# Designs tried in a protein design run: peptides against a protein of PDB entry 3QIS. Part 126

Target 1, 334 residues: chain A of PDB entry 3QIS
Amino acid sequence: PSLELSRREFVFENVKFRQLQKEKFQISNNGQVPCHFSFIPKLNDSQYCKPWLRAEPFEGYLEPNETVDISLDVYVSKDSVTILNSGEDKIEDILVLHLDRGKDYFLTISGNYLPSCFGTSLEALCRMKRPIREVPVTKLIDLEEDSFLEKEKSLLQMVPLDEGASERPLQVPKEIWLLVDHLFKYACHQEDLFQTPGMQEELQQIIDCLDTSIPETIPGSNHSVAEALLIFLEALPEPVICYELYQRCLDSAYDPRICRQVISQLPRCHRNVFRYLMAFLRELLKFSEYNSVNANMIATLFTSLLLRPPPNLMARQTPSDRQRAIQFLLGFLL

## One batch from the design tools (peptide; made by RFdiffusion4, then SolubleMPNN)

Design b2_p16_2_s1 (from b2_p16_2, 5 letters changed)
Fold by OpenDDE base, seed 1:
Structure b2_p16_2_s1 (fold): chain B 334 residues (1-334), chain A 16 residues (1-16)
Amino acid sequence: as target 1 above (334 residues)
Amino acid sequence: DPYLEAMRKEMEEELS
């Protein structure tokens, strides 16, 4: 069996968080026998491609003289954004198109990723007074490394932040402040806030706006700004409540005093973001007659974002654990 | 919320 491929090299320029890019090519059976094709893993890989890449179809049969279009889809989700922001991964891959009883055909994937404040740590973002797209990649790496070390020192209650040598970190990421302050100013009376989805185009504009500027006003509807806040919180590599405190939050869920003590042990930026979000959400709840928002809805929604189970426990989360996590947040909303 | 207003003011000052 043999295949003819219309293209073997693919370049995905300016790949962004949540922006789908597609490239297509054709494969043709120029042989005299039916053939089965599939994308196969390389040696030592579990998958035929990186998590941000997909082929559609990834396998199939071709009759003699049949042609099929294959789409190569590049999409950076929350699961890939952090490793692309850090430069740990890149928009580069090699796909192996295997022909059963035939040859392997290699496809080269290349491109560039544009860093996002989405999927960047709270610690790093607190050190970024400028939009992430203005930060040199080298400085971004240094900020992430320094942020990790500062988080670890803060958790260990070791040395006070030596405020003297570096630019004073922001209390909260400017991106969180921009989103929350916009919602506070303009969305408190918005009917079905956090219940109505945003527009995908507006979400992309908001993401691009936060990555490239410090706007006076965030573009898009209140629903899109609200969803952008949810997406931001979901995309955090470390949730607002650090994984190390997850179990203690569950254990304390019915003791408001212990809950506050647990939150006091968060790293400064995480603690500030948590307090800021809870303050905003309590204000939003005052307008429940206008926005149809209630404490149970908000606690249920934000629990999955703010109080995520550690990756090793994610598969073991019980309905009881989820209810405790909700109860923990309710103690800050009421 | 006094914490919300304090944060607004502080962030406006830090980003100005």
Scores: peptide ipSAE 0.622, ipTM 0.968, DockQ to the pose 0.862
Fold by OpenDDE base, seed 4:
Formats: structure tokens, C-alpha cells, sequence
Structure b2_p16_2_s1 (fold): chain B 334 residues (1-334), chain A 16 residues (1-16)
């Protein structure tokens, strides 16, 4: 069996978080026998492609003289955004299109990724007084490494932040402040806030706006701004409540005093973000007659974002653990 | 909320 491929090199320019890009090519069976094709893993890989790449279809049959279109879809989700922001991964891959009893065909994927404040650590973002797109990639790497070290020092209660040579970090990321302050100013009376989905086009505009500027006003509807906040919190490499405190939050869920003590042990930026979000959400709850927002809805929604199970425990989360996590957050909303 | 208003003011001052 043999195939003809219309293209073997693909370039994905300016790949962004949550922005789907598609490249298409054709494969044709120029042989006289039916062939089965599949994308196969390379020798050391478990998957035929990186997590941000997909082929559709990834397998199939071709009759003699049959042609099929294959879509190569590049989509950076929350699962790939952090490693792309740090430059640990890149928009580069090699796909192996295998023919049963045939030869392999290699496809080259290349391109560039544009860093986002989405999927960047709270610690790094607190050190970024400028939009992330103004920060050199080398400095982003250094900021993530330094932010990890400062987080560890903060958790150990060892050295006060040496206020000396580095600019004083922000109390909270400017991106969180911009989103929350917009919602506070304009969305407290918004009916069905956090219940109505945003527009995908507006979400992309909000992401691009936060990555490239410090706007006076965030573009889009209140629903899109609200969803952008949820996406931001979901995309954090570490949740607002650090993974190390997850079990203690569950264990304390019915003791409001212990809950406050657990939160006091968060790193400064995480603690500030948590308190800021809780203060904002309590303010929204005062307008429940206008916005239809209630404490149970908010606690259920934000618990999955703020109090994520550690990756090793995700598969083991019980309904009881989820209810405890909700109860933990309710103690800050009521 | 006093904390919300304090944070708004502090962030406005830090980003100005």
C-alpha cells in the first residue's frame, strides 16, 4: 500500500490559549489495494501527538483511489498552557502516519506560542506589573523559578520576603484585580451572573486584552467577564488554595475557626486572592434579589476552581469530599 | 466589604 499526501509540513503561527487553529491536508490511496492508516506513537511516546495537537480522523480505511481530508487541530487548553508559557514545551511535533503493511509518513508540526497570563502562577503574576506579552520569555522563565522558590520560603515561614532588590510584588495579580473590579463595578446587578455563559469571541478578546494591556475597561458582556474569571482560576497551575492544604480544608470544613487558620497558612498572594474573591462574592450575595446569585450556587461553582484535589487524588474524589469542599467555602460566603 | 475597598485602592495606587 502507498499514500500520497498533499502536505507534510504544517506551521501554526501565533498559537494562543483557547484559540483553535486548524490546518488540513489530503491523503490519497494511489495504490491498487485498500489501506488502513493510523497516527502512531513514536518509540518513546505514549500518544501519537502532544496534548495540544489532534488529528481528525486519526485512523481510517481508504479504498483504491479514495481521498480523505485530515484536520490537524491545535488547541491549547488548561492542560498545556502552563508548560507552553514557561517554554518547557513548544509548538513543535512530529506525527507518524502509519500504513498497515506499508511505510511510515512523517508530518512536521511547527509554530510559535504566545504567552498568556492564563496558566501563569499567582506568584509570577504578582511580580508582573506589565502585561505578560511585554515580558521577555527569558524573564518569564526566571519569574516562574523565582516564584516557586519564594512560595516555598513563604510556606516554610522562614525568611521575610527580602524586600531589597526586587520590586514589591502586587497584593494580587493585576489580571484578577481587573476582572473582579470590573464585575464589582458593573455586574453586581447582572441577572444570572455566573449562570449564563459568555460569548467565545468576547472571551478571546478578554484574554487578549489581559495578555497585552492594562485596560481601563474590560471588553465584552458581564457574563463574558465573569466566565473569564472562572477560566483564569481554572487555568492556574496551582489553585488559589494550594494543593498542600486541600486535605486540611476538607478536614476543617465544619469548623469555621480551623477553616480560617488553614487559609492563614496560604502563601501571601494566594491568601490575598482568596480573601479578595471571598469579599467580592459576599458583595454579590447582597444583591441576590437582582443577580439571582445564591451562596450554594457560588460555593458549588467556585469550590471546583479554588479547592482542586491534588493531581494524585483527582481520581479518588468522593461525593463526601466534594460536599466538604463546598461546606468549607460556604463558611467564607455566609 | 472593607477588605474589598482597601484592595481596590491599593491596586489602583500600585498600577498608577
Amino acid sequence: as target 1 above (334 residues)
Amino acid sequence: DPYLEAMRKEMEEELS
Scores: peptide ipSAE 0.600, ipTM 0.964, DockQ to the pose 0.938
Fold by OpenDDE base, seed 2:
Formats: C-alpha cells, sequence, structure tokens
Structure b2_p16_2_s1 (fold): chain B 334 residues (1-334), chain A 16 residues (1-16)
C-alpha cells in the first residue's frame, strides 16, 4: 500500500492558552489495495503526539483512490500551559503516520507559543510588574527559578538573605488583583455570579488582555470575568494553598484557630492571595440577596481550585476529604 | 473589608 500526502510540514504561529488552532491536509490512497492508516507513537513515546496536539481522524481505512482530510488540532489546556510558559516544552513535534504493511510518513509540527499569566506561578507573577508578553523569555526563566528559590526559603523559614537589587515583589499578582477588583466593583450585585458560564470569546479576550496589558477595565461580562478568575486559579501550577499544606488543612478543618495557623505558614504571595480572595468572597456574600451566592456554593466551588490534593493523592481523595476541604474554606467565609 | 481596601490601594500605588 502507498499514500500521497498533500502536506507534511505544519507551522502553528502564535499559539495561545485555550485558543484552538487547526491545520488540515489530505491523504490519498494512490495504491491498488485498500489500506489502514494510523498515527503511532515514536519508539520511546507512549502517545503518538504531545498533549497539546491531536489528529482527527487519528486512524482509518482508505479504498484505492479514496481521499480523507485530516485535521491537526493544537490546543493548550491547563495541563500543558505551565511547561510551555517556562519553555520546558515547545510547539514542536513529529507525527508518524503509519500505513499497515506499508511505510511510515513523517509529519513535522513546528511553531511558537506566546506565554500566558495563566499557568504561571504566583511567585513569578508577583515579580512581574509588567504584562507577561512584555517580559523577555530569558527573564521569565530567571523569574521562575528565583520564585522557586524564594518559595523554598519561605517554607524553610530562612532569614531572608540580603534582598539583592531585585524590585520588591507585588503583594499579589496584578492579574488576580485586576480580576478580583473588577468583580468587587461591578459584580457584587450580579445575579448567578459564579453559577452562569462566561462566553468563550470573552474569556479569550480577558486572557489576552491580562497577558498583554494592565487595563483600567477588564472586557466582557461579569460572568466571563468571574469564570476567568476560576480558570486562572485552576491553571496555577501550584494551587493557592500549596500542596505541602493540603493534609494539614484537612486535619485542621474543624479548628478555626489551627486553620489560621496553617494559612500563616504559606509562602508570602500564596498567603496574600488567599487572604485577598477570602476578603473578596466574604464581601460578595454580603450581597447574597442580589447575586444568589451562598457560603456553601462558594466554598464548594473554590475548594477544588484553592485546596487541590497533591498529584500523588488525587486518585485517593475521599468524600470525607472533600468535605473537610470545604469545611476548611467555610471557616474563612463565615 | 479593611484588608481588601488596603490591598486595592497598595496595588494601585505599585502599578501606577
Amino acid sequence: as target 1 above (334 residues)
Amino acid sequence: DPYLEAMRKEMEEELS
């Protein structure tokens, strides 16, 4: 069997978080026999492509002289955003289109990724006084390394070594401040806040806005701004409550004094973000008659974002653990 | 919330 491919090289320019890109090509059976095609893993890979890439269809049959369109879809989710922001991964791959009892056809995928504040650490973002798209990639790498080292120093209760000539970090990321301050100003009376989904187009505009500017006003509906905050918190590589404190939060869930002591042990930026979010959410709850928001709904929603189980415990989370996590957060909302 | 207002003011000053 043999195939003819209309294209073998694909370039995905300016790939962004949550923005789907598609490139299409045709495969034709120019042989005299039916053939089965499939995308197959390379020798050392478990998957035929990187997590941000897919082929549709990824397999199929072609009769002689039959042609099929294949879509190559690039989509950066929360699962790929962090490693692309750091430059650990890149928009580069090689796909192997295998023909049963035939030969392999290689497809080259290339492109560039545009960094996002979504999927960037709270520590790094506190050091960014400018939009992430204004920060040179080399400086992003330095900020991530510095952020890791400062998190470790904070956790170890090491005396701050002489703050070298680094600018004082922000108390909270400007992106979180922009989202929360917008919601505080404009969304406290919004009916069904955090219950009604945002618009996908508005979410993309908000993400692009936060990545490229420091706006006076965030674009989109209050629902889209609210969902953008949820997406931001979900995309954090380290949740607002660091993984190392997860179990202690569950163990303390019914002791409000111990809960506050656990939060006091968070890295400065994480602690500030947590306190800021809790202050905002308590303010939002004062308007429950207008926004239909209650403490149980908010605690249930935000617990999954703020107090994530460590990856090694994710598969073992019990209903009791979830209830303790909710109870922990309720102690800061009531 | 006094903390919310303090944070608003501090962040406005830092981003100006």
Scores: peptide ipSAE 0.623, ipTM 0.968, DockQ to the pose 0.863
Fold by OpenDDE base, seed 5:
Structure b2_p16_2_s1 (fold): chain B 334 residues (1-334), chain A 16 residues (1-16)
Amino acid sequence: as target 1 above (334 residues)
Amino acid sequence: DPYLEAMRKEMEEELS
């Protein structure tokens, strides 16, 4: 069997977080026998492609002189954004289109990724006084490495952060401040806040705005700004409550004094973000007659974002653990 | 909340 491919090289320029790009090509059976095609893993790979890439269809049959269209879809989710922001991964792959009892056909995928404040650590963002797109990629790598080292030092040593960094870090990321301050100013009376979904086009505009500027006002509806805050918290590589404290939060969930002691052990930026979010959410709950927001809804929604189980425990989370996590957060909303 | 208002003011000063 043999195939003819209309194209073998694909370039995805300016790939962004949550922005789908598509390229298409045709495969034709120019042989005299039916053939089965499939995308197969390379040597030592478990998958036929990287997590941000998909082929559709990824397998099929072609009769003699039959042609099929294949879509190559590039989509950076929360699961790929962090490694692309750091430059640990890149928009480069090789696909192997296998023909059963035939040849392998190689497809080259290339392109460039544009960094996002979404999927960047709280520690690195506190060191960024400018939009992430103004920061050189080399400096982003250095800021993530320095942020990791400072987090580890703060957990191991009661040593104050060495004031020797020439610029004082922000108390919270400017991106979180912009989102929360907008919601505080304009959304406290918004009916069904955090219950009504935003618009996908407005969400993309908000992400691009936060990555490229420090706006006076965030574009889009209050619902889109609220959902952008949820997406930001979900995309964090380390949740606002660090994984190291997860079990202690569950164990303390019914003792408000111990809960406050656990939160006091967070790294400075994480502790500040947690306190800032809880202060905002308590303010929002005062307007429950207007916004239809209640403490149980907010606790249920934000618990999955702020208090994630460590990756090694995620598959083992019980309904009791989820209820304890919700109860922990309720102690800061009431 | 007095903490919310203090944070707003501090961040406005740091980003100005």
Scores: peptide ipSAE 0.609, ipTM 0.967, DockQ to the pose 0.874

Design b2_p16_2_s2 (from b2_p16_2, 5 letters changed)
Fold by OpenDDE base, seed 3:
Structure b2_p16_2_s2 (fold): chain B 334 residues (1-334), chain A 16 residues (1-16)
Amino acid sequence: as target 1 above (334 residues)
Amino acid sequence: DEYLEQMRKEMEEELS
């Protein structure tokens, strides 16, 4: 069996977070026998492609002289955004199109990724007074490494040695401040806030706006700005409540004094973001007659974002653990 | 919230 491929090299320029790109090619069975094709893993890989790439269809049958279109879809989700922002991963892959009892066909995937403030650590973002797209990629790596070291020092209650040489970090990421300040100014009276989804086009505009500028006003509806805040919190490499404190939050969920002590042990940026979000959400709850928002809804929604179980505990999360996590947040909303 | 208003002011000053 033999296949003809219309193209073998694919370039995905300016790949962005949550922006789907598609490239298509044709495969044709120029043989005299039916053939089965499939994308197969390389020798050392568990998957036929990187997490941000997919082929559709990824397998199939071709009769003699049959042609099929294959779509190569590039989509950077929350699961790939952090490693692409840091440059740990890149828009590069090799696909192996296997033909049963035939030849392997190699496809080269290349391109460039444009960094996002989505999927960047709170610590790194607190060091960025300018939009992430103005920061050289080499400096992003350094900021992430420095951010990790400061997080560890903060958790260990170690005084930073170099308080004098670096610019003072922001109290919170400018991106969170912009989103929350917009919602505070314009959305406190918005009916069904955090319950109505935003528009995908508006979400993309908000992401691009935050990645490239410091706007006076965020574009889009209040629902899109609210959803952008949720997406931002979901895309964080580490939740606002650090994984190290997760179990202590659950254990303290019914003691408001211990809950406050646990939060006081967060890294400065995480603690500031948590306090800022809780202050905003308490303000939003004063307008419950207008926005239909209640403490149980908010606590339930934000618990999955702010107080995520560590990856090793995800498979073991009980309904009791979820209820404790909700109760922990309720103690800051009431 | 006094903390919310303080944070707004501090961030405006830090980004100016």
Scores: peptide ipSAE 0.627, ipTM 0.968, DockQ to the pose 0.858
Fold by OpenDDE base, seed 4:
Structure b2_p16_2_s2 (fold): chain B 334 residues (1-334), chain A 16 residues (1-16)
Amino acid sequence: as target 1 above (334 residues)
Amino acid sequence: DEYLEQMRKEMEEELS
């Protein structure tokens, strides 16, 4: 059996967070026998491609003289964004198209990724007074490494971060401030806020705006700005409530005094973001007659974003744990 | 919320 491929080299230029790119090619069975094709893992790989790549279809049968279109889809989700922002991963892969009892065909995937403030740590973003696209990639790597070290120091030492010769970090990321301040100014009276989805085109414009500028006004509807905040919080490599405090939040969920003590142990940036978000959400709840937003809805929505189980516990989260997590957050909204 | 208004002001000053 043999296949003809219309193309074997694919370039995905300017790949961005949540922006789907597609490249198509054709495979043709120029043989006299039916062929089964499949994308197969390389040696030592568990998957045929990197998490941000997929082939559709990834397997199939071709009759003699049959042709199939294959789509190569590049999509950077929350699961790949952090690794691409740091440059630990890149828009490069090799796909192996295997033909049963035939040859292997190699496809080369290449391209470039554009860094996003989405999927960047709160610590790194607090050091970025400029848009992330203005920051050299080398400096992004250094900022992530330094941010990890500062988080560890902040957790271990209740000592104020030495105001060394580095610029004073922001109290909260400018991106969170821009989103929340926009919602505070313009969305407190918005009916069905956080209940109505945003528009995908507006979400992309908001992401691009935050990655490239410090806007006076965020583009798009209040619903799109609200969803962009949710996406931002979901994409954080470390949730606003650090994984280390997750169990303590659940254990304290019915004691508001202990809950406040747990939050006081967060790293400075995480603690500030948490307090800022809770202050905003309490303000939003004052307008419940206009925006149809209630504390239970907000607590349910934001708990999954702010108080995520550690990756090793995600599969084990009980309904009781979810309810405790919601109760923990309710104690800051009421 | 006093904290919300304080944060708005402090962030405007830091980004100016």
Scores: peptide ipSAE 0.621, ipTM 0.968, DockQ to the pose 0.874
Fold by OpenDDE base, seed 5:
Structure b2_p16_2_s2 (fold): chain B 334 residues (1-334), chain A 16 residues (1-16)
Amino acid sequence: as target 1 above (334 residues)
Amino acid sequence: DEYLEQMRKEMEEELS
């Protein structure tokens, strides 16, 4: 069996978080026998492509002189954004199109990724007084490394040695402040806030706005700004409540005094973000007659974002653990 | 909330 391919080189320029790009090519059976094609893993890979790439269809049959269109879809989700922001991964791959009892065809995928404040650590964002697109990629790597070392020192209760030479970190990320301050100013009376979905076009505009500027006003509806805050919290590489404190939050869920002691042990930036979000959500709950928002709804929604189980415990989360996590957060909303 | 208002003011001053 043999195939003709219309194209073998694909370039995806300016790839962004949550922005789908598509490239298409044709494969034709120029042989005299039917053939089965499939995308196959390279040696030592578990998957035929990286997590941000997909082929559609990824397998099929072609009769003699038959032609099929294949779509190559590039999409950076919350699961790929952090490793692309750090430069640990890149928009580069090689796809192997295999023919049963035939030869391999290689496709080259290349391009560039544009960093996002979505999927960046709270620690690194507190050190970024400018939009992330103004920060050189080399400096982003240094900021993530320094942020990791400071988090470890904070958890070990080590006194920071050299506070003196670096710019003072922000109390909270400017991106969280911009989103929450907008919602506080304009959305407290918004009916069905956090219940009505935003518009996908407005969400992309909000992400691009936060990555490239410090706006006086965030574009889009209050629903889109509210959903952008949820997406931001979901995309964090580590949740606002650090993974190390997850079990202690569940164990303390019915003792409000112990819950406050657990939160006091968070790294400074995480603790500030948690207190800031809880203060905002308590303010929003005062307007429940206007916005139809209640404490149980908010606790249920934000618990999955703020208090995620560690990756090693994800498959073991019980309904009891989920109820304890909700009860923990309710103690800060009421 | 006094903490919310304090944080709003401190962040506005730090980004100006």
Scores: peptide ipSAE 0.622, ipTM 0.968, DockQ to the pose 0.904
Fold by OpenDDE base, seed 2:
Structure b2_p16_2_s2 (fold): chain B 334 residues (1-334), chain A 16 residues (1-16)
Amino acid sequence: as target 1 above (334 residues)
Amino acid sequence: DEYLEQMRKEMEEELS
């Protein structure tokens, strides 16, 4: 069997978080026998492509002189955004299109990723007074490394933050402040806030706005701004309540004094973000008659975002653990 | 919330 491919080189320019890109090509059976094609893993790979890439169809049959269109889809989810922001991964791959009893065809995938404040650590964002797209990629790497080292120092209660000549970190990420301050100003009376989904186009505009500017006003509906906050919190490489404190939050869930002590042990940026979000959410609850927001709904929604189980416990989360996590947040909302 | 208003003011001053 043999195939003819209309194209073998694909370039995905300006790949962004949550923005789908598609490139298409044709494969034709120029042989005299039916063939089965499939994308296969390279040697030592478990998957035929990186997590941000997909082929559709990824397998199929072609009769002699048959032609099929294949779509190569690039989509950066929350699962790939952090490693692409740091430059640990890149928009580069090689796909192997295999023919049963035939030869391999290699497809080259290349392109560039544009960094996002979504999927960046709270520590790095607190050091970033300018939009992420204004920050050189080399400096982003340094900010992530420095942020990790500062987090570790803060957890160890060791040296006071050397007031080295580095600019004083922000109290909270500007992106969280922009989202929350917008919602506080404009969304407290919004019916069904956090219950109605945003528009996908508006979500993309909000993400692009936060990545490229410090706006006076965030674009889109209150629902889209609210969902953008949820997406931001979900995309964090480490949740607002760091993984090290997860179990202690569950264990303390029914003791409000211990809950406050656990939160006091968060890294400064995480603790500030947590307090800021809880203060905002308590303010929304005052307007429950207008916005239909109640403490149980908010606690249930934000628990999955703020108090995530560490990866090793994720598969073992019980309904009791979820209820304890909800109860922990309720103690800050009531 | 006094903390919310303080944070709003402090962040506005830091980003100005």
Scores: peptide ipSAE 0.622, ipTM 0.968, DockQ to the pose 0.869

